# Peptides against a protein of PDB entry 5FRP: the designs that were tried, part 27

Target 1, 225 residues: chain A of PDB entry 5FRP
Amino acid sequence: VEWTESIPQIIATREDISKELNQALAKTFIDSDPRVRRTSVMIFNKVPVTEIWKNITNKAIYTSLLHLAREKHKEVRELCINTMAKFYSNSLNEIERTYQNKEIWEIIDTIPSTLYNLYYINDLNINEQVDSVIFEYLLPFEPDNDKRVHRLLTVLSHFDKKAFTSFFAFNARQIKISFAISKYIDFSKFLNNQESMSSSQGPIVMNKYNQTLQWLASGLSDSTK

## One batch from the design tools (peptide; made by RFdiffusion4, then SolubleMPNN)

Design b1_p11_4_s3 (from b1_p11_4, 6 letters changed)
Fold by OpenDDE base, seed 4:
Structure b1_p11_4_s3 (fold): chain B 225 residues (1-225), chain A 11 residues (1-11)
Amino acid sequence: as target 1 above (225 residues)
Amino acid sequence: DDILKKIKNLF
């Protein structure tokens, strides 16, 4: 009886501690020190997804995580983009949708849109990172057709208009890149043949090769920036 | 790392 009577107080104390912790944690995501913001993002990488969903109940934390994808500090932004994409994928795989977690899912379901909307910044480093996390976490290769389609539909189901536009542009770019790579390979094979290189077509193919290479390179980030 | 450890210990 006494133990049962203490349970509400223990639950209330745990809820209070959890609430205070959640409130304190929410402040760290908006701290002026980028090291504090970085550490806050790292929680989502270091704590199991199931424990995050159980213990981080303050919506402001998840909203703040998503906001850090547009962070001015490069390292924090890059960490955030990877973290939120991974967290989204892990959540889809490990977290059931319930009535109790619905409000958090409403935020988490916006992660794909948040990521695809980063293409509008028109930064090559951000674009490459977003490309990477799409293939690694959002739309990974899945050999099971039903699982692959279900994942795709899940990702697309919460897209805003801008995210859809970015998605279609991304797919169109992938086709263009594939075609350019194919041509690059063909031109390389041609130019690696000494007879072909010495032919009347040699200079023409060399020019097309260089144009293709420049086009491919223009889509890549400068590793020095 | 210490803050992360402290936070992990709170979960």
Scores: peptide ipSAE 0.025, ipTM 0.709, DockQ to the pose 0.021
Fold by OpenDDE base, seed 5:
Structure b1_p11_4_s3 (fold): chain B 225 residues (1-225), chain A 11 residues (1-11)
Amino acid sequence: as target 1 above (225 residues)
Amino acid sequence: DDILKKIKNLF
């Protein structure tokens, strides 16, 4: 009897502790110190996805995580972009959609849109990172056609209009890059043959090779900046 | 590290 009477108080205390923790954690995502913000993002990498969903119930934390994708501090932003993409993928794989977690899922389901909307910043470093997390976490290589299509439909089902536009632009860019790489390989093969290089076509192919290389390089970020 | 420790101690 006494133990049963203490259960509501324990539950209430745990809920209160959980609430206080969630409130404190929410503040760390908006802290003025980038190190604090970085540490806050790292929670999503260090804690299992199941434990995050169980213990982080404050919507503001998830919203704040998404906002850090546009953070001014480069390291925090880069960490956030990787973290949110990974967290999205892990959530799709490990977290069941329930009535209780619906409101958090409504936020998490916007992660793909948030990421695709980063292309509008027109920063090469951000673009490369977004490209990377798309292939690693959002739309990973999946040999099973049904699983691949299901993942694609899941990602697209919550897109805003801007994200759709970015998605189509992304795909169009990938086709162009693929074509350019194919040509680069063809030109390289031609130029690696001494007879071909010494032919009347040698200078023409060399020029096309250089143009293709310059085009490819123009789309890459400077790793030194 | 201290915040992570505090968070880990709360879990």
Scores: peptide ipSAE 0.019, ipTM 0.683, DockQ to the pose 0.019
Fold by OpenDDE base, seed 1:
Structure b1_p11_4_s3 (fold): chain B 225 residues (1-225), chain A 11 residues (1-11)
Amino acid sequence: as target 1 above (225 residues)
Amino acid sequence: DDILKKIKNLF
C-alpha cells in the first residue's frame, strides 16, 4: 500500500524535475554569455531528435532557438541556423504529428519561414548559409516527384507573406545564376580558342566574360570575412 | 556552470 502511494509522488517528482530542467534550459537560450547560448543550441545537435521531442516539452525553448537565428554573435547565429534547419528536416522524417505535440509542431513548422526571412537582413554570409541549409535540409534533392512535391507543400504551407516573397526571389536568383554560369562557360570556351580570341569578336566576348564573372563574384560571400 | 551541468543531466 505505501509503495503504491509513493508512485504518484515519484511520477510527480519526475515531472517536476523535468519541468524544472526545462525551465532552466529555457533560461540558457537567453543567457548573456554567448558560450551558454552556443551550448544550449548544441543540445539539438547532440541529442537524437526523438529524445529532444520527448524530453524538451517547454515550447519557449523552441521559440528561443528560432530567435537565435538573428543572434548578434556570429558563431551562435550560424550554429543556430544550421541546427534549426537540420532539426526541422529530422523532425519531418522521424516525428509523428500527434495531438500532444501539436503546440511544438506549430513552432517547428515556422522554421522555413524563419530561415527565408533571414534574406531580408541583406548579409551575404547569412544568404549563403540560408542557401546551403535550404538545399541540404529544407528542400533536399528528392528523385521521387510525389515526395518532392509533398515536402515543398509542407515547407510552403506555413510561410508568411515575406517568406513567400523571399522564396520567389530566391528561385528567380537561381535561374539568373544558372544562366550566368552557362554564359560564363560559353565565353570561356570561346576565349580558349585561339582563332576565336583573335577574331573581331574576341574583345567583345572578353568584355562580356569579365562582366559575367564580376556579376557572379558579387553574389558570393567573401570567404575571407 | 551549474546550469550546464543540469543540461548535461537532462540527456
Scores: peptide ipSAE 0.022, ipTM 0.688, DockQ to the pose 0.018
Fold by OpenDDE base, seed 3:
Formats: C-alpha cells, structure tokens, sequence
Structure b1_p11_4_s3 (fold): chain B 225 residues (1-225), chain A 11 residues (1-11)
C-alpha cells in the first residue's frame, strides 16, 4: 500500500526533474561562451536519437539548435550544420510521428529548409558543408527507387519558397559540375597521349583543360581559410 | 564541467 501511494509522487518528481533539466539545457544553447554552445550541440551527437526525443521535450532547445546554423562562431556553426542534418536523418529513420511529438516534428521538418537557406549567405565554406550534408544525410544514395522518392518527397514537402529556389539552383550546379568533370577527364586523357599533345590540337586542349580546372577550383572552398 | 557531468549522468 505505502509503495503504491509513493508511485504518483515519484512520477511527478521525475517529470519535474525532466522539466528543470530541459529548462537548464535550453539556457546552455544561448550561452555567451561558444564552448558551452558547442557542448550543447554535442549532446545531439552523443545521445541516441530515441533518448533525445524522449527526454528533450522543450521546443526552445530544438529552435535554438536550428538558429546555431547561422552562428558567427565558425566551429559552432559547422558542428551545428552537421549535427542537425544527421539528427534529421536519424529522426526520419527511427522516430514515429505521433500526436505527442507533433510539435517537435514541426520544428525538425524545417531542418531541410534551414540548410538550403544557408546558400543565400554566399560563403564557399558553408556551401561546401551544405553540399556534403545533403548527400550524406538529407538525400543519401538509396538504390531502392520507392524509398528514394519517398525521402525526396519528405524533404521537399516542408520547403519554403527560398529553399525550393536553392534546391533547383543546387541541381543545376550539379549538372554543370558533372559536365565539367567529364570534360576534365576527356582533356586529361587526350593530353596524356604524347602524339595527341604534340598535335595541332594539343595547345587548344591544354587551354580548355586549364579553363576547366580553374572553373572547378573556383567552386571549391579554400581549406586554408 | 558540473552541468556536463549532470547531463552525462542523466543519460
């Protein structure tokens, strides 16, 4: 009897502890120290996605995570972009949509738009990172056509107008890059043949090779910056 | 460090 009467108090105490923890955690995402913000983001990398959804119920934490994608501190921003993309993918794979988690899903479903909107910053390092997380986490290679289409439709279904514009620009850029790489390979093969290189076409192909290489390089971030 | 330890002990 006494043990049964203590159960409601234990449940209430656990709920209260969980609420206090969520409130304390929400403050760490907006802390003035970048190290505190970094550590807060790392929770999403260290804790299983199922445990995050179960224990992190404060919407402000998820909203704050998304805001850190535009953080001025480079290391925190880069970590956040990778973390939120991975968290989105893991959530799609492991978390069911329920009535109880609907409000958190409404935030998580904006992650693709948040990422595609980073292209408007016009920073090569950010662009390269966004390209990487798109292929790794948002739209990974999937050999099953139905699964691939379903993932694509899921990602696109929550796009804002700006994200759609960025998506089309991204795809158009990928086609151009693919074509340029193909030409780079063709020119490299031609120039690797001594007879072809010594021909009247040799200097012309060398010029096209250099132009193609310069174009490809101009789209890459400087890893030293 | 203490907040991190508290968070680690909750998971």
Amino acid sequence: as target 1 above (225 residues)
Amino acid sequence: DDILKKIKNLF
Scores: peptide ipSAE 0.025, ipTM 0.642, DockQ to the pose 0.019

Design b1_p11_4_s4 (from b1_p11_4, 5 letters changed)
Fold by OpenDDE base, seed 4:
Structure b1_p11_4_s4 (fold): chain B 225 residues (1-225), chain A 11 residues (1-11)
Amino acid sequence: as target 1 above (225 residues)
Amino acid sequence: DEKLKKILNQF
């Protein structure tokens, strides 16, 4: 733990990290202690993306980071998912594709696919987190149409078949959710009107309202789990 | 989908 905690400072202060340090760092991502793994992931959050790309040249570190997205330890997994999504976005924005960094980019370009493949775990907490990082980091709102399209194409260009399927399912779900929310609002407006509520349709709309609410809620994670 | 459609009685 303590050794791994020192790494961000080392990366920030040194122009180059030794091969041995990279090898040692790679081992921390697969350490049996979840605290060590957590600290290892935090390096990607504490160090600027440009310095990470400059100093962390061992591809095994990046591969291991991606593997932690399926970590059994909840905190480490959640941290990893956020970290890798953010790191991907920052890399796209700040890192030029060169011949020298090609092998690392080949790994980083799989982050979107890795994230979309997490939907197949069928865990509501994971799904919620993946939804969040997609909107925050992978496919953020971009007012420039060309930039938005370019980002989308970049994200999709490295999808595996499962990720594409997940992507389409995600989009289909968003349409359904938007429709359900629209109806929820309509029902709420109806029920908020005393005359409408007292009508013969009142009980029917109340039932639809409750069912719609239950459907919406069923897609949300239990914050207590 | 079928559940939502059924709930909303629109499909």
Scores: peptide ipSAE 0.032, ipTM 0.580, DockQ to the pose 0.056
Fold by OpenDDE base, seed 2:
Structure b1_p11_4_s4 (fold): chain B 225 residues (1-225), chain A 11 residues (1-11)
Amino acid sequence: as target 1 above (225 residues)
Amino acid sequence: DEKLKKILNQF
């Protein structure tokens, strides 16, 4: 643990880290102690993306990071999912594709598929987290149409078949959620009017409101399938 | 989907 905690400082102070250090760091991602694995993932959060790409050249580290997305230890898994999504987004924004970093990019480009494939685990908490990181890091709101389309195409360009299936199911779910939110707003407006609430439709709308609210509360965690 | 349709009385 203590050794791994020192790595961010080493990366920040050195222009290059040794092959041996990279190999040692790679081992920490597969350590039996979840605290060591957690600390290893935190390196990607503590060190600027440019410095990570410069100093962490062992591809096994990146591969191991992606594997932790399916970690049994909940805290490590959750941290990993957030970290890899953020790292992907930051890499797209800040790292140029070169011949020298091609092998690392080949791994990083699989992050979207790795994330969308987590929906097949059918875990409510994982689904909610994946939904969150998609909106925050993978496909964030972008007002510029060209940038938004370019990001979308980049994300989709490396999808496997399963990721595409999850993507379409996700989008279909979002449309349904949007519709339900619209109806929830309509019902809320109706119920806030005293005359409407006192009408014969009042009890009916109240029931629909409650059911819609319950659906929204539960449906946000529904599987993409 | 069917549940939502039922809730909203939309066919």
Scores: peptide ipSAE 0.030, ipTM 0.550, DockQ to the pose 0.058
Fold by OpenDDE base, seed 5:
Structure b1_p11_4_s4 (fold): chain B 225 residues (1-225), chain A 11 residues (1-11)
Amino acid sequence: as target 1 above (225 residues)
Amino acid sequence: DEKLKKILNQF
């Protein structure tokens, strides 16, 4: 743990990290202690993306980072998912594609696919987190149409077949959620009107409201579990 | 999907 905690400072200060250090760091991502794995993931949060790309040259580190997205340990997994999504976004924004970094980019370009493949686990907590990182990091709101399209194409260009299927399912789900939210709002407005609530439609709308709410809630993770 | 459709088609 302590050794791994020192790595961000070393990376930030030194231009050349030894091959040995990279090899040692690679081992920390597969350590049996989840605290070590957590600390290893945190390197990507503590060190500027440019310095990571410069100093972390061992491909196994990046591959191992991606594998942690399916880790059994919840905290490490959640941290990893957020970290890799953020790292992907930062890399797209700040790192030029060169011949020298091509092999690392080949790994990093699979991050979106890795994330979308997590939907197949069918875990509500994972789904919620993946939804979040998609909107925050992978496909953030972009008012410029060309930039938005370019980002979308970049994200999709490296999808595997499963990720593509998940992408379409995700979009279909979003449309349904949007519709349900719209109805929820309409019902809420109706029920907030005393005259409407006292009408013959009052009980019907109340029932529909409750059903809509239950459906919306069923798609959300239980933070208590 | 069918359940939501059922809920929403009741509208």
Scores: peptide ipSAE 0.026, ipTM 0.578, DockQ to the pose 0.055
Fold by OpenDDE base, seed 1:
Structure b1_p11_4_s4 (fold): chain B 225 residues (1-225), chain A 11 residues (1-11)
Amino acid sequence: as target 1 above (225 residues)
Amino acid sequence: DEKLKKILNQF
């Protein structure tokens, strides 16, 4: 733990990190202690993206980071998912694609696919987190149409078949949620009107309201879990 | 999906 906690400072102060240090760092991502793994992931949050790309040259570190997205330890997994999504976005914005960093980019370009593949775990907490990082980091709100399309094409260009399926399912779900929310609002307005509630449609709309609410709630993670 | 469609198609 203490050794790994010192790494961000070393990266920030040195122009290059030795091969041996990179190899040692790679081992910390697979350490049996989840605190060591957590601290290792935090390096990507504490060090500027440009310094990470410059100093962390062992591709096994990046591969291991991506594997931690399926970590058994919840805290490490959640941290990893946020970290890799942010790191991907920052890399797209700040890192030029060169011949020298090509092998690392080949790994980093799989981050979107790695994240979309987490939907197949069918865990509501994971799904919520993936939804969040997609909107925050992968496909952020961009008012410029050309930039938005370019980002979308970049993200999709490295999708595997499963990631594409998840992407389409995600979009279809968003449409369904939007429609359900719209209906929820309409039913709420109807039920707030005393004349409407006293009509023959009152009980029917109440039932539909309850069903819509139950459907919306079933798609949300239990905040208590 | 079918349940939501059933709920919503009954409108």
Scores: peptide ipSAE 0.027, ipTM 0.576, DockQ to the pose 0.054

Design b1_p11_5_s1 (from b1_p11_5, 6 letters changed)
Fold by OpenDDE base, seed 5:
Structure b1_p11_5_s1 (fold): chain B 225 residues (1-225), chain A 11 residues (1-11)
Amino acid sequence: as target 1 above (225 residues)
Amino acid sequence: DKEKLEKLLSL
């Protein structure tokens, strides 16, 4: 009987500890020191997604995570972008939608929109990173058509207007890049053939090759910046 | 706050 009476107190104590922890963690995400913010983001990488959903119940933490995608500190921003994309994917795979976690899911469901909105910054480094996380985490290769469509619909279902616009622009760009790469390969094959290079078409193909390279390079970030 | 976070991550 005494043991049963102590259980509510233990539960209450655990809730209090959890609350305090969540409050403390929420502060670290908005800390002035980038190192603290970085460490905070790393929690989402080090802790299993199931444990995060269980123990991190303060919605402000998730909101703050999403805001870090636009922060000034490059390293923290880059880490955040990768982290939130991965977390989104893991959540879709491992976390069921329940009434209890609905409020958190409402935030997590905005991750794709948050990421696609980063294209409006018009930064090549950010664009490349967003491209990468889209293919790695948001819309990974899936041979099952139903699963692929379901994932796509899930990603798009919470887009804002700007995200949709960015999505279409992204797809258009990808098609252009794909075409350019295909041509690059064709031109490279041509130029690697000595007989072809000595032909009247040699100089023409060389010019097209250079133009294609220049176009492709213009879309790439400078790794030194 | 950093120390607290580091302690938390070490758990």
Scores: peptide ipSAE 0.039, ipTM 0.759, DockQ to the pose 0.016
Fold by OpenDDE base, seed 4:
Structure b1_p11_5_s1 (fold): chain B 225 residues (1-225), chain A 11 residues (1-11)
Amino acid sequence: as target 1 above (225 residues)
Amino acid sequence: DKEKLEKLLSL
């Protein structure tokens, strides 16, 4: 743990990390102690993305990072999911694709697929977290349409079949939520009108309003976390 | 949005 905790400082101060250090770091990601694994993941959070790409050249480290997204230890897994999503986004924004870093990019480009595949675990907490990191890091709000489209295409270009399925399911859910919100607004407007409430449609709309709220409450609870 | 996405994926 102590050794791993020193790595961020080493990376920040040194231009070249030795092959030996990379090999040692690779071992920490698969260490039996969750604390060691956690500290290893934190390197990607503490060190600037440009320095990570410069100094961490062992592919096994990146591969191991991705594997931690499915590990048994909840805290490490959750940290890993957030970390890898953020790292992916930062890499897209700050790291150029070159011949020299191609092999690392091949791994990093699988992060979106890795994340979307977590939906198949069918765990509510994991689903909520994945939803969150998608909106925050993978497909963030971008006012520039060209940039937004480019990001989307980049994310999708490396999806496996399962990730695509999850992606479509996710989007379908979002559309349904949007529709439900729209209906909620419509029903609210209707119910705010006294004449409408006194009409024969009043009770019907009230029922639909309640159903919509119930549905939204069950669905939005996951998106608000 | 779905249609737009499908169009983008077809390109």
Scores: peptide ipSAE 0.008, ipTM 0.454, DockQ to the pose 0.044
Fold by OpenDDE base, seed 2:
Structure b1_p11_5_s1 (fold): chain B 225 residues (1-225), chain A 11 residues (1-11)
Amino acid sequence: as target 1 above (225 residues)
Amino acid sequence: DKEKLEKLLSL
């Protein structure tokens, strides 16, 4: 009987502790110190997704996480972009949609749009990172057609107009890159053949090869910056 | 705040 009477107090205490924790955590995401913000983002990487959904119930934390994708501090931004993409993927795989977590899902479902909207910043480093997380977490390779289509539809179902535009632009760019790589390979094979290289077409192909390389290189970020 | 967060993560 005494144990049963203590349960409400324990639950209440846990709720209070959870509430206080959530409130404290919400503050750390908007802290002026980038190190604090970084550490806050790392929680989503260190704690299992199921535990995050269970214990982090303050919507402001998730909203703040998404806002850090546009952070001025490069390291925090990059960490946030990877973290939110991974968290989205893990959530889709491991978290059921319930009435209780509906409001959090409404925020999490905007992660794809948030990521695709980063293309409008027109930063090569950001673009490369977004490209990477799309292939790794948002739209990973899935051999099962039904699963692949379902994931795609899930990602697209919450897109805003800008995200759709970015999505199509991304795909168009990938096609162009693929074509350029194919041409690069063809030109490389041609130039590796001595008879072909010594032919009248040799200089022409060499020029096209160089142009192709220049085009491909122009789309890459400087790793030193 | 960083230390508090680290402590929270260790719980």
Scores: peptide ipSAE 0.041, ipTM 0.771, DockQ to the pose 0.016
Fold by OpenDDE base, seed 3:
Structure b1_p11_5_s1 (fold): chain B 225 residues (1-225), chain A 11 residues (1-11)
Amino acid sequence: as target 1 above (225 residues)
Amino acid sequence: DKEKLEKLLSL
């Protein structure tokens, strides 16, 4: 009888501890020290997604995480972008949609839009990172057509107008890059052939090769910045 | 706040 009476108190104590932890964590996401904000984001990388959904119940924490995608501090921003993309993917794979977690899912479902909207900042480093997380986490390689289509539809279903525009622009850019790479390969093969290089077309192809390289390089972030 | 967070991360 005494043991049974202690169980509600233990559960209540755990809930209280959880609430206090959530409140404390919510404050750390908006802390003035970038190191504190960074450490807060790292929780989402260190803790399994199932445990995060179980223990982090304050929606303000998730909202704050998404806001850090536009953080002025570069390291925190970069970490946040990778973290939220990975968290989104893991959530889709491992977390069931229930009535109880609906409010959190409403926030998490905006992650794709949040990421695609970062293209409007027009920063090459951000663009490169967003490109990377799209291929790694949002729209990963999936050989099963039905699963691939389902993932795509899930990602698109919560897009705002700006995200859709960015999505189409992204895809158009990928096609252009693919075409440029194909040309680069063709020109490289041509120039690797001594007979072709010594022909009247040699100088013309060399010029096109250089132009193609310059175009490809212009789309890459400067790692020194 | 930092100490509390570190404690949380050590779990």
Scores: peptide ipSAE 0.038, ipTM 0.760, DockQ to the pose 0.016

Design b1_p11_5_s2 (from b1_p11_5, 6 letters changed)
Fold by OpenDDE base, seed 3:
Structure b1_p11_5_s2 (fold): chain B 225 residues (1-225), chain A 11 residues (1-11)
Amino acid sequence: as target 1 above (225 residues)
Amino acid sequence: MEEKLKKLLEL
């Protein structure tokens, strides 16, 4: 009898502890110290996605995570972009859509738009990071056509108008990069042949090779900055 | 702080 009477109090105490934890955690995402914000983002990398969805019920935490993608502090921003992309992919793979988690899913479903909207900042380091997390987490290589199409439709279904514009610009850029890499390989093969390099076409191909290399390099971030 | 938060989320 006494053990059964303690169960409602234990459940209520656990719910209260969970609420207090969520309120405390929500404050750490908006802390003035970048180290506190960084530590808060790292929770999403160190805790399994299932336990995050179970225990982090405060919507403000997820909204604050998404806002850190535009953080002024470079390290916190870079960590946040990788973390939110990975968390989105893991959530799609491991978390069922229920009535109870609907309101958190409404926030998480905006992650693709949030990431594609970073291209409007016009920063090469941000662009390279967004390119990387798209291929790693948002639209990973999937050999199954139906799974690949389903993932693509899921990502696109929550796009804002700006994210769609960025998506089309991204795809058009990828085609241009692929063509430039193909030409770089063709020119490299031509110039590696001594007879071809010594021909009347040698100087012309060398110039095209250098232009192609310069174009490819201009689209990369300076890893030293 | 982080380890304390991690332990609280694993409970």
Scores: peptide ipSAE 0.030, ipTM 0.742, DockQ to the pose 0.015
Fold by OpenDDE base, seed 2:
Structure b1_p11_5_s2 (fold): chain B 225 residues (1-225), chain A 11 residues (1-11)
Amino acid sequence: as target 1 above (225 residues)
Amino acid sequence: MEEKLKKLLEL
């Protein structure tokens, strides 16, 4: 009898400890020290997604995680962008949508829009990172057509107007890059043939090759910056 | 940049 009467108090005490832990953790995401913010983001990489959803119930933590995508500190920002994209993908694969987790899902469903909105910063390093996390986590290669379409519809269903505009611009850029790579390959094949290179077309193709290479290189981040 | 690429690919 006494043990059964203590169970509600033990549950209440564990909920209070969980609430205090969540409140303490929420403060670490907004700490003035970038090392504290970095360590806080790393929790989402070290803890399984199922355990995060179970134990991190304060919505302010998820909102603060998404805000760190615009962090001035490069290392914290880069870690945050990778972390939120991975966390979104893992959540879609492993977390069921319930009434109890609805408020957290309303935040997590904004991750794709948050990421596509980073293209408006017009930073080449941010753009390359966003390109990478789109292909790795948001819209990964999926050979199953129905799964691929379902993932695409899920990602698009929560886009703001700016994210849609970025999505169309991104797809248009990919087509242009694909054509430029195809032409680079064709010019390389032509120039690798000694008879073709010695022809009247040789200098013309060499100029087109150099222009294509310069264009492709200008779209890459400077790895030194 | 875009106009330069278009002109290069049309050629």
Scores: peptide ipSAE 0.013, ipTM 0.537, DockQ to the pose 0.076
Fold by OpenDDE base, seed 4:
Structure b1_p11_5_s2 (fold): chain B 225 residues (1-225), chain A 11 residues (1-11)
Amino acid sequence: as target 1 above (225 residues)
Amino acid sequence: MEEKLKKLLEL
């Protein structure tokens, strides 16, 4: 733990990280102690993206970061998913594609596929987290049409077949959620009118409202789990 | 789940 906690400061203060330090850091991502793995992931959150790309040259570190998205330890997994999505977005915004960094980009470009492939675990908490990082980091709201399209094409260009299937399923789910929210609003407006609520339609709309709420709630994780 | 939503949207 303590050694791995010192790494962010070492990366921020040194212009070159030795091959041996990169090899030692690669081992911390696969350590048996989840605290060591957690601290290893936190390096990508504590160090500027430019300094990570400059100083972390061992491919095994980036590959190991991506593997932690399927970690058994919940906290390490959750941290990894947020970290890798943020790191991907920051890398797209701040890191130029060069001949020298090509091999790291080949790994980083698989982050979107890695994230969309987490939907196949069929865990509601993982699904909600992946939904969140998609909207925050992978496909954020961008008012510039050309930037938005370029980001979308970049994200899709490295998709595996499974990630494409998840992407289409996600978009189809978002449309369904949008319609359910629209209906929830309409039913709420109807039921908030005392005359409408007291009408022959009142009980029917109340039933549809409750079913819409149950459907919306069934897609949410239990905050207690 | 999908069939329940379809039924809710068709009603």
Scores: peptide ipSAE 0.011, ipTM 0.527, DockQ to the pose 0.083
Fold by OpenDDE base, seed 5:
Structure b1_p11_5_s2 (fold): chain B 225 residues (1-225), chain A 11 residues (1-11)
Amino acid sequence: as target 1 above (225 residues)
Amino acid sequence: MEEKLKKLLEL
C-alpha cells in the first residue's frame, strides 16, 4: 500500500519513470489485497492525464485497469468504473494521438466498449453506475452539434458487437424512462390539485402514479443491498 | 421490463 501511495508524487515529479517502476506498478493492479488494487486505481485520479500518458508506458497497466471493471470487490470495481470513464474523457480532451502513443490509445479506445459490456452482468448497481459515467464522461451534454457528433462517433468507432447491442438497449431504456418520468410528473401535478384528487379520476390517477413509481424504482439499485 | 411498461400504458 505505502509504496503505491507514493507513486502519484513520483509520476508528477519525474520525467523518467524506469521500466522497473512500470513493471512494479503493473503488479499492484493484480495484487491480492483490494487496498493495493484500490490505491493503484487512485493513481489515475491523483495524477494529471498528461503525466500518466508520459510516464505510464507499460500497456499492461492500462489493460489491468480495464479488467478491474469486473472486479469482485465492489468498492474497487466502482472506483475503477468511475476512474476509467473519467480517464477516457480527459484523454480525449487533453492527449493528442501520435505514433508513439498509438498502442496505449488502442487500449483506451476500448474503455467505452468495456463499460457498455458491463450491462451484460445484469446488476442494478453496475447498471446505474454505467448509466452515470456515460452521461458524465463518455457522452456528456454538449450543446455544440459538431462536437457532440464527433464525441459520439469516437465512442462508437471502437465498439465491439456486444457494446453496440448494449448501446441500443440503453437508448431504448432511456426513452422508456423519459416517458415514465414525464407521466410521473403529469400524475404528480394532477394529484397535487385538491379538486382533481377529489374527482372520479383521482383514484385512477393515484393507481397509475403508484404503478409508474414502482416501475421507476424497479430500475434503480437498492442502496441498502 | 417491457411487458410491465406496456401493461402500465395500456391502462
Scores: peptide ipSAE 0.011, ipTM 0.522, DockQ to the pose 0.092

